Peptides against a protein of PDB entry 7Z53. Designs and how they scored, part 41

Target 1, 150 residues: chain A of PDB entry 7Z53
Amino acid sequence: PRIKNQADCIPFFRSCPACPGSNITIRNQINALTSFVDASMVYGSEEPLARNLRNMSNQLGLLAVNQRFQDNGRALLPFDNLHDDPCLLTNRSARIPCFLAGDTRSSEMPELTSMHTLLLREHNRLATELKSLNPRWDGERLYQEARKIV

## One batch from the design tools (peptide; aimed at target 1 R51 N52 N55 Q59)

Design b2_p26_2_s4 (made by RFdiffusion4, then SolubleMPNN; from b2_p26_2, 11 letters changed)
Fold by OpenDDE base, seed 1:
Structure b2_p26_2_s4 (fold): chain B 150 residues (1-150), chain A 26 residues (1-26)
Amino acid sequence: as target 1 above (150 residues)
Amino acid sequence: MLPSGLEELTEEEREEQLREALEKAE
């Protein structure tokens, strides 16, 4: 997902807002990003939601990704299962529902979707690297350690 | 019509991506 309105920006803690046309990437400032965007918005503050945000089909400690779409080969947030999905109601022709995130406020603040997507990708990257470094770790350990780093 | 940049995955592509992810983790 991307912000289409050029006037919309995602503010970063102690940095300039990420605006359309700028490089919205996570580099060596992941901690600065998570200081602004509470990690609970990505991982979920409640256990049932947290489980729904995880890929539980393997022992890789990954967050769940969209099973229908990718963004230029990159992962997207999974879709939510809202009864009256406001995203579908807004644009029925596109048939793209709202994304699932760790905070209910994410639907109220769609500007955070891009940030959540970046953090999703970063988590999965970290989990993959941790698996290569620690092949004996199970999915739970990988997930927890990656979450701590993010 | 899909927004620009979005690519719809086939089942085969999803399975392949999972396979590749598992192989990279081993």
Scores: peptide ipSAE 0.051, ipTM 0.594, DockQ to the pose 0.040
OpenDDE base, seeds 2, 3, 4, 5: peptide ipSAE 0.047, 0.049, 0.046, 0.047; ipTM 0.602, 0.606, 0.595, 0.601

Design b2_p26_3 (made by RFdiffusion4)
Pose (drawn by RFdiffusion4):
Structure b2_p26_3 (pose): chain A 150 residues (1-150), chain P 26 residues (1-26); non-standard residues A16 CSO
Amino acid sequence: as target 1 above (150 residues)
Amino acid sequence: SESQELLPTSPPSRHEAFLLRHNVLS
């Protein structure tokens, strides 16, 4: 009903196999995230990304927030620096890149981005309250406790 | 307190990156 040219096709990449190039093993696929319901979409599933998502400027246990833009004085997710950045293409003049989050698909829909941004703010809210209660806690403890709650 | 320099991270798989790109541009 839409593509009248049969020489055309819809693009598709096979998923990456767990055992590349093997003739012995039955091909299986890979999960890049923790299967647990653990807010890995907020905090990351790999150690370097997790560090990049944290605010390292102080001992407050915060996740990083966007430094150029706010939503009426509230935090937005930080930008990611991707090579193949699809978000810039949606509006050339706006030059607004994809967001950095615990998962790589946070910018797929603005509705989805709003849920990520909400959980970012909630973490920072909890870490702030926990600091008021327990001033002796360092940045790592505040981070872990808030993460545990989220 | 520490530097804000970012650490290298693993890129997403080609299939996953494609899904993101495709759906953003749809």

Design b2_p26_3_s1 (made by RFdiffusion4, then SolubleMPNN; from b2_p26_3, 13 letters changed)
Fold by OpenDDE base, seed 3:
Structure b2_p26_3_s1 (fold): chain B 150 residues (1-150), chain A 26 residues (1-26)
Amino acid sequence: as target 1 above (150 residues)
Amino acid sequence: PESQERLPVLPSSPLELLLRRLSILS
């Protein structure tokens, strides 16, 4: 997880319904992944971008997901809205925009796109669990707490 | 199933294949 301020950490217990015995291994993988990745690539380092990366249609603290496509039922990064979208220019017949992420390189490197997608899914999973555990938390609280854990 | 997704699998993951089909990657 990405720990910015340990003093603000709250108790959180992660469940693994499908593989309870491998929970530690999964956690280690997440820790290794997020220790290498600057979370700003997922959440954005600038406030306007960070807001655009969030799902603001509800109070669930979720990151925005693609509204046109899914990956076998799983979430993908949302598309950006660029005036001169380079991804659209590479193949005008496909008409697929670049992905919106905290780092624009996500559309340039498939490794980053994949990693950011997984972290998107993890954030939304965490936010969903936190909502279940803390029904009174608003979207901002859920978003921030999930962001701390990722 | 989302809880089990932790590491990307390249170069033939579904996401990778989608990106190629969408002509984002050559």
Scores: peptide ipSAE 0.066, ipTM 0.586, DockQ to the pose 0.040
OpenDDE base, seeds 1, 2, 4, 5: peptide ipSAE 0.042, 0.060, 0.028, 0.027; ipTM 0.526, 0.591, 0.475, 0.485

Design b2_p26_3_s2 (made by RFdiffusion4, then SolubleMPNN; from b2_p26_3, 14 letters changed)
Fold by OpenDDE base, seed 4:
Structure b2_p26_3_s2 (fold): chain B 150 residues (1-150), chain A 26 residues (1-26)
Amino acid sequence: as target 1 above (150 residues)
Amino acid sequence: PESQEPLPVPPSSLAEQLLVKRTILS
C-alpha cells in the first residue's frame, strides 16, 4: 500500500526511457531493465514473501539481513528456509543455503545476488535515514516510503 | 546504519558473489 500522507515526504522522481513503438526488441529490453531497476524483485511480488523479506523484530522498516554472515560489516541477504534447499544440494562442499529474495534466482547468479544485496543495503540505508528524519513513523511507513524510493 | 557486530563470511560460492558485490559497490 501507498502512504497517502505525503506531507513529510520528499518527492522522488524517476524518468523512464521512451522508445519507438515499432521496435519491439528495444522496448522489451527497456521494459526488462525498468522492471528490474524499480527493485520489484527485491521486495517480492506476493505479500507473504514480502513479509518474510522484512525485519519484523522492530519498527524500523528494514529488510531482513543475514544473521550468520556479513561482508566486512556490510549486510548480506538472509538465508531461506527451504526443505530441500537446491543450493545445498548442488554444492555440498560450500554448505551455503539459498538466499531469500524477491525471486528464487538470487542464489543462482552471483550477479543477481549482488544486485539484491546492493538494493537491500540501499533500502535499509534509506529506511534508516527516513527514521532519522521522521522519528514518529512506524515500521510500515518507513518500509513503504523506502520502497518507493528504491 | 544498523548496529551489528562483525560476522564472518563463508567461502566458496559466496566469496565469488562478494567479489562481484565489491566491484559494484566500489
Scores: peptide ipSAE 0.021, ipTM 0.492, DockQ to the pose 0.042
OpenDDE base, seeds 1, 2, 3, 5: peptide ipSAE 0.018, 0.020, 0.020, 0.015; ipTM 0.473, 0.511, 0.479, 0.408

Design b2_p26_3_s3 (made by RFdiffusion4, then SolubleMPNN; from b2_p26_3, 16 letters changed)
Fold by OpenDDE base, seed 4:
Structure b2_p26_3_s3 (fold): chain B 150 residues (1-150), chain A 26 residues (1-26)
Amino acid sequence: as target 1 above (150 residues)
Amino acid sequence: PESMERLPVLPSSLAELLARKLSILS
């Protein structure tokens, strides 16, 4: 949910390029992008999953990140904890478990994994900035506000 | 916990491949 008290928040704006063409064409492109970039795939559509995707060790409103691997200092998705992990079963030599995301398909397609990772980083960036701007916000508020911006 | 698991053994593992791709994208 959005914070209703406008005095407690600073609006966040994203710059969008002006595209030539009709409004219909622009809207169609936006709709196509929004259909692909569904935040529910990142945050999860069910509360139990959504909670598991969060870093609950602090009040920073962050999504959980991989604790074993980083991408040159940048965050990667955490691993899931599946009993019969299909990622381990399909490639036993690699020994890489499935990534945990809002959509279980994240480990099936590298493109989806990449997208989820990028949005994970963006969420955590936003949450960090929101914490800086609003130091009294708790983790729940930071998480929700960042989620609404993403 | 994940910290107790052995690291992936393949240099071209999915995780490393994705990391390289993400480095380009970010």
Scores: peptide ipSAE 0.087, ipTM 0.563, DockQ to the pose 0.040
OpenDDE base, seeds 1, 2, 3, 5: peptide ipSAE 0.060, 0.027, 0.066, 0.032; ipTM 0.578, 0.519, 0.572, 0.573

Design b2_p26_3_s4 (made by RFdiffusion4, then SolubleMPNN; from b2_p26_3, 15 letters changed)
Fold by OpenDDE base, seed 2:
Structure b2_p26_3_s4 (fold): chain B 150 residues (1-150), chain A 26 residues (1-26)
Amino acid sequence: as target 1 above (150 residues)
Amino acid sequence: PQSQERLPVLPSSLAEALRVKLTILS
């Protein structure tokens, strides 16, 4: 993370993946996953989509999260608003629409949905941490800096 | 900081399916 004002910020150090108390296997899995992930699947490759994936209700640089459901208090991907939503059509009684992500396939495979959800949570975690470290940063700066780290 | 009330969980079948995959990935 970048520190804009040294007087207002504390130094940031990433945790050691091999330090005691850390789950090395999990850390390695995350590193392996993110190293080969095209960020466009999470953030969108087109500007209109990228904007729709962001939480524009504040200046926290967050990605949008589901407004109807959570996973035991943790964020889920936001729903899309597709005309003739194929997810709704597959099970009309469930009434669960497709998730919105940078990849249109996000709702087709639980693996992709889960991966995108994980990266969504990580981005928002990072943005929150960056806000704490750099309280004067606006939403755009927070979003971009978090995006670079993910 | 954001303060929101806890949202309901997805239907158990879908939530569990996602949770299983999330557990594998994280």
Scores: peptide ipSAE 0.185, ipTM 0.696, DockQ to the pose 0.047
OpenDDE base, seeds 1, 3, 4, 5: peptide ipSAE 0.109, 0.145, 0.092, 0.190; ipTM 0.672, 0.689, 0.677, 0.693; seed 5 fails the geometry check

Design b2_p26_4 (made by RFdiffusion4)
Pose (drawn by RFdiffusion4):
Structure b2_p26_4 (pose): chain A 150 residues (1-150), chain P 26 residues (1-26); non-standard residues A16 CSO
Amino acid sequence: as target 1 above (150 residues)
Amino acid sequence: TTNRQLREERHEEEATELEEQYAAHL
């Protein structure tokens, strides 16, 4: 009903196999995230990304926030620096990149971005409250405790 | 696959740079 040209096709990349190039093993696929319900969409599933998501400027146990833009004085997710950045393409003049989050699809829909941004703010809210209660806690403890709650 | 590998490598480098920049808080 839409593509009249049968020489055309819809693009598709096979998933990456767990055992590349093997003739012995039955091909299987890979999960890049922790299967647990653990807010890995907020905090990341790999150690370097997790560090990049954290605010390292102080001992407050915060996740990083966007430094150029706010939503009425509240935090937005930080920007990611991707090579193939699809978000810039949606509005050339706006030049607003994709967001950095615990998962790489946070910018797929604004509705989804809103949920990520919400959980980012909630973490920082909890870490702030926990600092008021337990001033002796360092940045790592505040981070872990807030993460545990989220 | 290439894009994923580039992104992972970049995160490793950026994380190391952030550790060096903010070593006083670590």

Design b2_p26_4_s1 (made by RFdiffusion4, then SolubleMPNN; from b2_p26_4, 14 letters changed)
Fold by OpenDDE base, seed 1:
Structure b2_p26_4_s1 (fold): chain B 150 residues (1-150), chain A 26 residues (1-26)
Amino acid sequence: as target 1 above (150 residues)
Amino acid sequence: SLELLERLKRLEEEAERLEEKYAENL
């Protein structure tokens, strides 16, 4: 069931690391933003889940994206494939299943879903740039390097 | 510094819009 009340937020934040130096770079900006996010919520903590979150149809190191919907041409979280999807039982008129993320609770809070979506987009952006810079890297290398940056 | 703040504000606005999208339509 989806929690729409912001007062019901469940924080999945980690300790903020120390800023590297006094200069703010794009890398530091990303790190500052993502330092408060548990990466396991995006990438999954278990290998089977982590693999399911990836786009395995190519060697681009991308995370999987929604195949039915886009946000003005931009990626949304992919749907999960649950046998008894609890999200379909809530707001049945919408007919939107649960989203697939590193945490099964991602569909419960639009705030988390939104955050995971932004991080998904960032990962895929980074992987794309890394591929451009390192055309010989395979999908595994691209995925891991992008994951380290996020 | 101001550029960073503006970028962060845009991200916040995008996040909020996305939250509404997920909450209302998805």
Scores: peptide ipSAE 0.380, ipTM 0.848, DockQ to the pose 0.022
OpenDDE base, seeds 2, 3, 4, 5: peptide ipSAE 0.259, 0.022, 0.306, 0.031; ipTM 0.791, 0.382, 0.811, 0.379; seeds 4, 5 fail the geometry check

Design b2_p26_4_s2 (made by RFdiffusion4, then SolubleMPNN; from b2_p26_4, 12 letters changed)
Fold by OpenDDE base, seed 5:
Structure b2_p26_4_s2 (fold): chain B 150 residues (1-150), chain A 26 residues (1-26)
Amino acid sequence: as target 1 above (150 residues)
Amino acid sequence: ALLLLLRLERLEKEAKELEEKYAHTL
């Protein structure tokens, strides 16, 4: 059930919540769930995506965070920039685009969204701590070392 | 070991909180 005050709620796009014949959907969901603990899905398995998931505005080795919204001051996943954004089409009034993540299902399953968000925060926390411990490390080193720890 | 356990505990707590928040968006 929806909470009454959804002002700060983020809508999700569900590809087939009620598709009767979707073994594919189930399999995709299972695959997504199995990737739940796979950090590669947080960082992106493809280099172009991985770069887009990073905060390249500094040398802190951080992952990019949402620039429009926060969760009680805590980071959320950044938005993607899709030409035909299915999340925008799902609820035109909300005008919330899909999240950018290593897993394309990050905007479809709240559990995945949560995990990706969590690991995003953890990465950034680690990178921040590593920067404190190793102030001479550049952004690439911080990013890679944090990634290894996650 | 203690630091790892504390990390795990924190992560689990935050995960639960996030899941609850997102679950209520639908």
Scores: peptide ipSAE 0.033, ipTM 0.638, DockQ to the pose 0.020
OpenDDE base, seeds 1, 2, 3, 4: peptide ipSAE 0.033, 0.020, 0.032, 0.032; ipTM 0.609, 0.420, 0.584, 0.632; seeds 1, 2 fail the geometry check

Design b2_p26_4_s3 (made by RFdiffusion4, then SolubleMPNN; from b2_p26_4, 13 letters changed)
Fold by OpenDDE base, seed 3:
Structure b2_p26_4_s3 (fold): chain B 150 residues (1-150), chain A 26 residues (1-26)
Amino acid sequence: as target 1 above (150 residues)
Amino acid sequence: ALELLLRRKRLEEEAKELEEKYKDTL
């Protein structure tokens, strides 16, 4: 999503720093592809869901990833834990549960699932980079700063 | 500008690839 609060400098180098006077327009252009997706679709609009979407096993500010499968070494969305999983019922041959995302419909539309997957990867990439740049930041700070950039 | 366009195209291609995979799976 777009950076809304530009009062504070975000010390991050992807193309340019997200600081006042540091050509924020370029940063916004970089995020143009992601900006049409509501941040709530990725991070959740409710705190309980948002927490479930995070990797809480460390202080790296990461979103949770699938623990069973990867896409050629790349992250996939984590599975949800639904009692009556409609995804398993729809395609019994695939045996793939519904994915967990900020949007409950993420598994209903493959296009949305794909977009959420890419944004998951981007968030985790950003959080990793921010950790390298700001090693003293805790997981909450890393998560929030990465979320602002996505 | 070119870098931004290339990045966008890569992301769009990855999205399409994932979409096709999910269409086959879901």
Scores: peptide ipSAE 0.134, ipTM 0.689, DockQ to the pose 0.023
OpenDDE base, seeds 1, 2, 4, 5: peptide ipSAE 0.121, 0.083, 0.095, 0.144; ipTM 0.688, 0.646, 0.666, 0.724; seeds 1, 4, 5 fail the geometry check

Design b2_p26_4_s4 (made by RFdiffusion4, then SolubleMPNN; from b2_p26_4, 15 letters changed)
Fold by OpenDDE base, seed 3:
Structure b2_p26_4_s4 (fold): chain B 150 residues (1-150), chain A 26 residues (1-26)
Amino acid sequence: as target 1 above (150 residues)
Amino acid sequence: SLLLLERLERLKKEAEELEKKYADTL
């Protein structure tokens, strides 16, 4: 489930764009993201899936990233662990398994996969910035606050 | 950030269009 409560001010960047009265441009971007993007496709709607989509190796509030591949140094979605992986079956020469995302259909449509990847990168970027601004926040808070912005 | 929003919107539209195509063929 998506957390929609934005009543509290969130320190972010020099102008605190997640706070009331902050930079209008930044606020508009945040509002636009939350309005048109169903975050459940990134974070998962079920708790077990949501946990699997997170990086639990640290307290940085990050989503899990692919451990085998990167795109010019940028993160990719983690692979799922399916026994009967349809992605491997459809193109045996490529040998690329399905990605793990909040939407199970992410690997079925390249455009959807790309969107999920971009949102993954954005979340991790936001979480990283929030950690820098709020060093005392734990991983859970960083994750939730970044999720609110996405 | 603006570039990201624009790209995300485009990708979302493309995904929705593709879903419609598959639904119509079933």
Scores: peptide ipSAE 0.030, ipTM 0.390, DockQ to the pose 0.021
OpenDDE base, seeds 1, 2, 4, 5: peptide ipSAE 0.013, 0.025, 0.027, 0.007; ipTM 0.325, 0.609, 0.364, 0.314; seed 5 fails the geometry check

Design b2_p26_5 (made by RFdiffusion4)
Pose (drawn by RFdiffusion4):
Structure b2_p26_5 (pose): chain A 150 residues (1-150), chain P 26 residues (1-26); non-standard residues A16 CSO
Amino acid sequence: as target 1 above (150 residues)
Amino acid sequence: SPRLPALNAELQATLEADEALLASQQ
């Protein structure tokens, strides 16, 4: 009904196999995330990304927030610096990149981005309250406790 | 993609290394 040219096709990349190039093993695929319901979409599933998502400027246990833009004085997710950045293509003049989150698909829909941004703010809210209650806690403890709650 | 400076040089260096690693994985 839409593609009249049969020489055309819809693009598709096979998933990456767990055992590349093998003739012995039955091909299986890979999960890049923790299977647990643990908010890995906020905090990341690999150690470097997790550090990059954190605010390292102080001992407050916060996740990093966008430094150029706010939503009526509230935090937005930080930008990611991707090589193949699809978000810039949606509006050339706006030059607004994809967001950095615990998962790489946070920008797929603005509706989805809103849920990520919401959980970012909630973490920082909890970490702030926990600091008021327990001034002796360092940045790592505040981070872990808020993460546990989220 | 700007950010705040880290609290100290060690944390800054860790962030720069992480950023380079994440970029290479793309």

Design b2_p26_5_s1 (made by RFdiffusion4, then SolubleMPNN; from b2_p26_5, 11 letters changed)
Fold by OpenDDE base, seed 4:
Structure b2_p26_5_s1 (fold): chain B 150 residues (1-150), chain A 26 residues (1-26)
Amino acid sequence: as target 1 above (150 residues)
Amino acid sequence: APRLPALNAELEEQRRRDEAELRARQ
């Protein structure tokens, strides 16, 4: 069912599965998202959180991804490590903990989760490309430059 | 900050300049 009332929706751009999308189209979708989305939702507004959202195992400037699950080979948000995880408590059958994102509400609304996931993927894509262009950039530079583009 | 296409172009140009500078110093 399509939600007809936009007021009840978080703005979200999705590619049509039946429509071919160019890299430009994908980028335009992301740009449209970030035109009104606070980047802190993805990257965190506080430095400790921001660091926790990053992949610190290498110098690739990547955001951390889920280490347990992937979406058909694509990245998912990392899980948070919460004691008494409310997501686990809410749905014990699912046994899926809350996702870690810059927005603490990331697991409260699927729309946020999906958007964050897309932006995560885009960041990591950009960081990867920037690494290719600038192989000597360290992880901090790659991270920051990718963040600017998102 | 520029979007990816503009940034990539700038970065590529910078790389070309760097390479030219390196060659000029040799």
Scores: peptide ipSAE 0.020, ipTM 0.445, DockQ to the pose 0.018
OpenDDE base, seeds 1, 2, 3, 5: peptide ipSAE 0.006, 0.017, 0.018, 0.015; ipTM 0.350, 0.465, 0.482, 0.501

Design b2_p26_5_s2 (made by RFdiffusion4, then SolubleMPNN; from b2_p26_5, 8 letters changed)
Fold by OpenDDE base, seed 1:
Structure b2_p26_5_s2 (fold): chain B 150 residues (1-150), chain A 26 residues (1-26)
Amino acid sequence: as target 1 above (150 residues)
Amino acid sequence: APRLPALNAELQAQREEDEARLRALQ
């Protein structure tokens, strides 16, 4: 993807940045991607991780999103809280930590990061739509129903 | 394990935005 300003980019472990306006995976192909995606890479295979990937501050069934960065108003993956964060160690000037995802390789492979980002957005979109359609559904139901669709 | 306070704060901060978005859809 086009990099206009590296200072505005988020570095990955393999020295690849995630930049605003970057589009590695086409959004309209997300349905095709989901057919081949291991959902554990997005939602986590372990319950503690799965909980950390969720927005637990409300009953909207959303996945957590990055609170420091957005891509033209679109969600990015949240940051992890690693003691020895390899992303911070790789680029001291950027001071951007690794992303938190169901796959530990999310910050190592931009392709996976992009896919996870798209699926994050899709999940949250679905959960929001499901909430609109089913106002009585709680966060758990919204989360699970959205997860089934993704 | 419980989430770190910083993460909890960040998640709480997005709550208002999420709720506002939902209100706009209803």
Scores: peptide ipSAE 0.034, ipTM 0.566, DockQ to the pose 0.036
OpenDDE base, seeds 2, 3, 4, 5: peptide ipSAE 0.020, 0.024, 0.019, 0.016; ipTM 0.455, 0.466, 0.479, 0.423

Design b2_p26_5_s3 (made by RFdiffusion4, then SolubleMPNN; from b2_p26_5, 12 letters changed)
Fold by OpenDDE base, seed 2:
Structure b2_p26_5_s3 (fold): chain B 150 residues (1-150), chain A 26 residues (1-26)
Amino acid sequence: as target 1 above (150 residues)
Amino acid sequence: APRLPALNEELEKEREEDEKKLRLLQ
């Protein structure tokens, strides 16, 4: 944040200052952003799920992306492989299965789906950048380091 | 409406909102 008078601000964790004269809406947004420390909704809280969410075809530390569809060249969440997929049952003409994410609710609310998609893209962006900075890191290291930053 | 077009519309909305938030925080 660009604060003109830092002396009036109280520094908090992660070097994010809070200014008493700042807009209440801005303060609320800061709190909302700081809540993203736990990204289990993206990575999964269980190891089997977490592994299924990763791209295991290379050592780039990437999360898996949809292999059938893209958003103007940008990544979408991978599809799950559910028996009796409720997403397929609700609209048989569309033939679009439920998305696979760390949060099982990813396909229940479009807002959550979009958020998970954006965080997926951010992880893969970070992993790619980390690979450029640290060419000798293997996929596990890249994945873990990117996960810490997201 | 098909789910994919609706998702893309929501993604665009979220991106715009995120950009607004970033401008407020910077």
Scores: peptide ipSAE 0.065, ipTM 0.592, DockQ to the pose 0.028
OpenDDE base, seeds 1, 3, 4, 5: peptide ipSAE 0.038, 0.024, 0.035, 0.022; ipTM 0.518, 0.517, 0.531, 0.474

Design b2_p26_5_s4 (made by RFdiffusion4, then SolubleMPNN; from b2_p26_5, 9 letters changed)
Fold by OpenDDE base, seed 2:
Structure b2_p26_5_s4 (fold): chain B 150 residues (1-150), chain A 26 residues (1-26)
Amino acid sequence: as target 1 above (150 residues)
Amino acid sequence: APRLPALNAELQAQRDRDEAELRALQ
């Protein structure tokens, strides 16, 4: 499939061709993945990386999302800011930089990128639900509580 | 509209409002 932005798009491979984007289907896939997945792949194992993966512009406890592209309104992983980006070097014509995730391998395997994307969306969904239930929680509390659930 | 695309749109709107509020407080 393609990822849209004002007539610009980047190619994106989905690990699950039968995931049309329904909440139920995506949730089922996430449930299957999280049973075998270390959450550090999404959140980062090092604090500097973990901070870069967060949206620090507000108190919503969200993970950062791509600011250039989205999947029919759905969030995508943010791009990394590597000085010598290996993804750009691999295919200069595509102009697609590496994605930023808790695991640097996320951009190397489309399946892993897809998984991280789904978990990103799930975290942000959970943080939003928690904000609705607990409007007075700050961003740190929302982030940590959502992380515990994932 | 599908639930997740709508939710992400709402998230973006909320971020915009929150950032505007933060800028107003500065």
Scores: peptide ipSAE 0.028, ipTM 0.525, DockQ to the pose 0.026
OpenDDE base, seeds 1, 3, 4, 5: peptide ipSAE 0.017, 0.022, 0.016, 0.018; ipTM 0.432, 0.505, 0.424, 0.421; seed 5 fails the geometry check

Design b2_p26_6 (made by RFdiffusion4)
Pose (drawn by RFdiffusion4):
Structure b2_p26_6 (pose): chain A 150 residues (1-150), chain P 26 residues (1-26); non-standard residues A16 CSO
Amino acid sequence: as target 1 above (150 residues)
Amino acid sequence: LENLRPPADEIISMSHDDFFDLMYNL
């Protein structure tokens, strides 16, 4: 109904195999995230990304927030610096990149981005309250406690 | 301590719809 040219095709990349190039093993695929319901979409599933998502400027246990833009005084997700950045293509003049989140698909839909942004703010809210209650807690404890709650 | 993301000279604040309408060319 839409593609009249049968020489055309719809693009598709096979998933990455767990045992590349093997003739012995039955091909299986890889999960890049923790299977647990643990908010890995907020905090990341690999240690370097997790650090990059954190605010390292103080001992407050906060996730990093966008430094150029706000939503009526509230935090937005930070931008990611991707090589193949699809978000810039949607509006050339706006030059607004994809967001950095615990998962790489946070910008796929604005509706989805809103849920990520919401959980970012909630973490920082909890960390702030927990600091008021327990002033002796360092940045790592505040981070872990808020993460546990989220 | 480490500052990975310094603030911009000006912080632009606007509504949720305005930001994302602009971003997704809606």

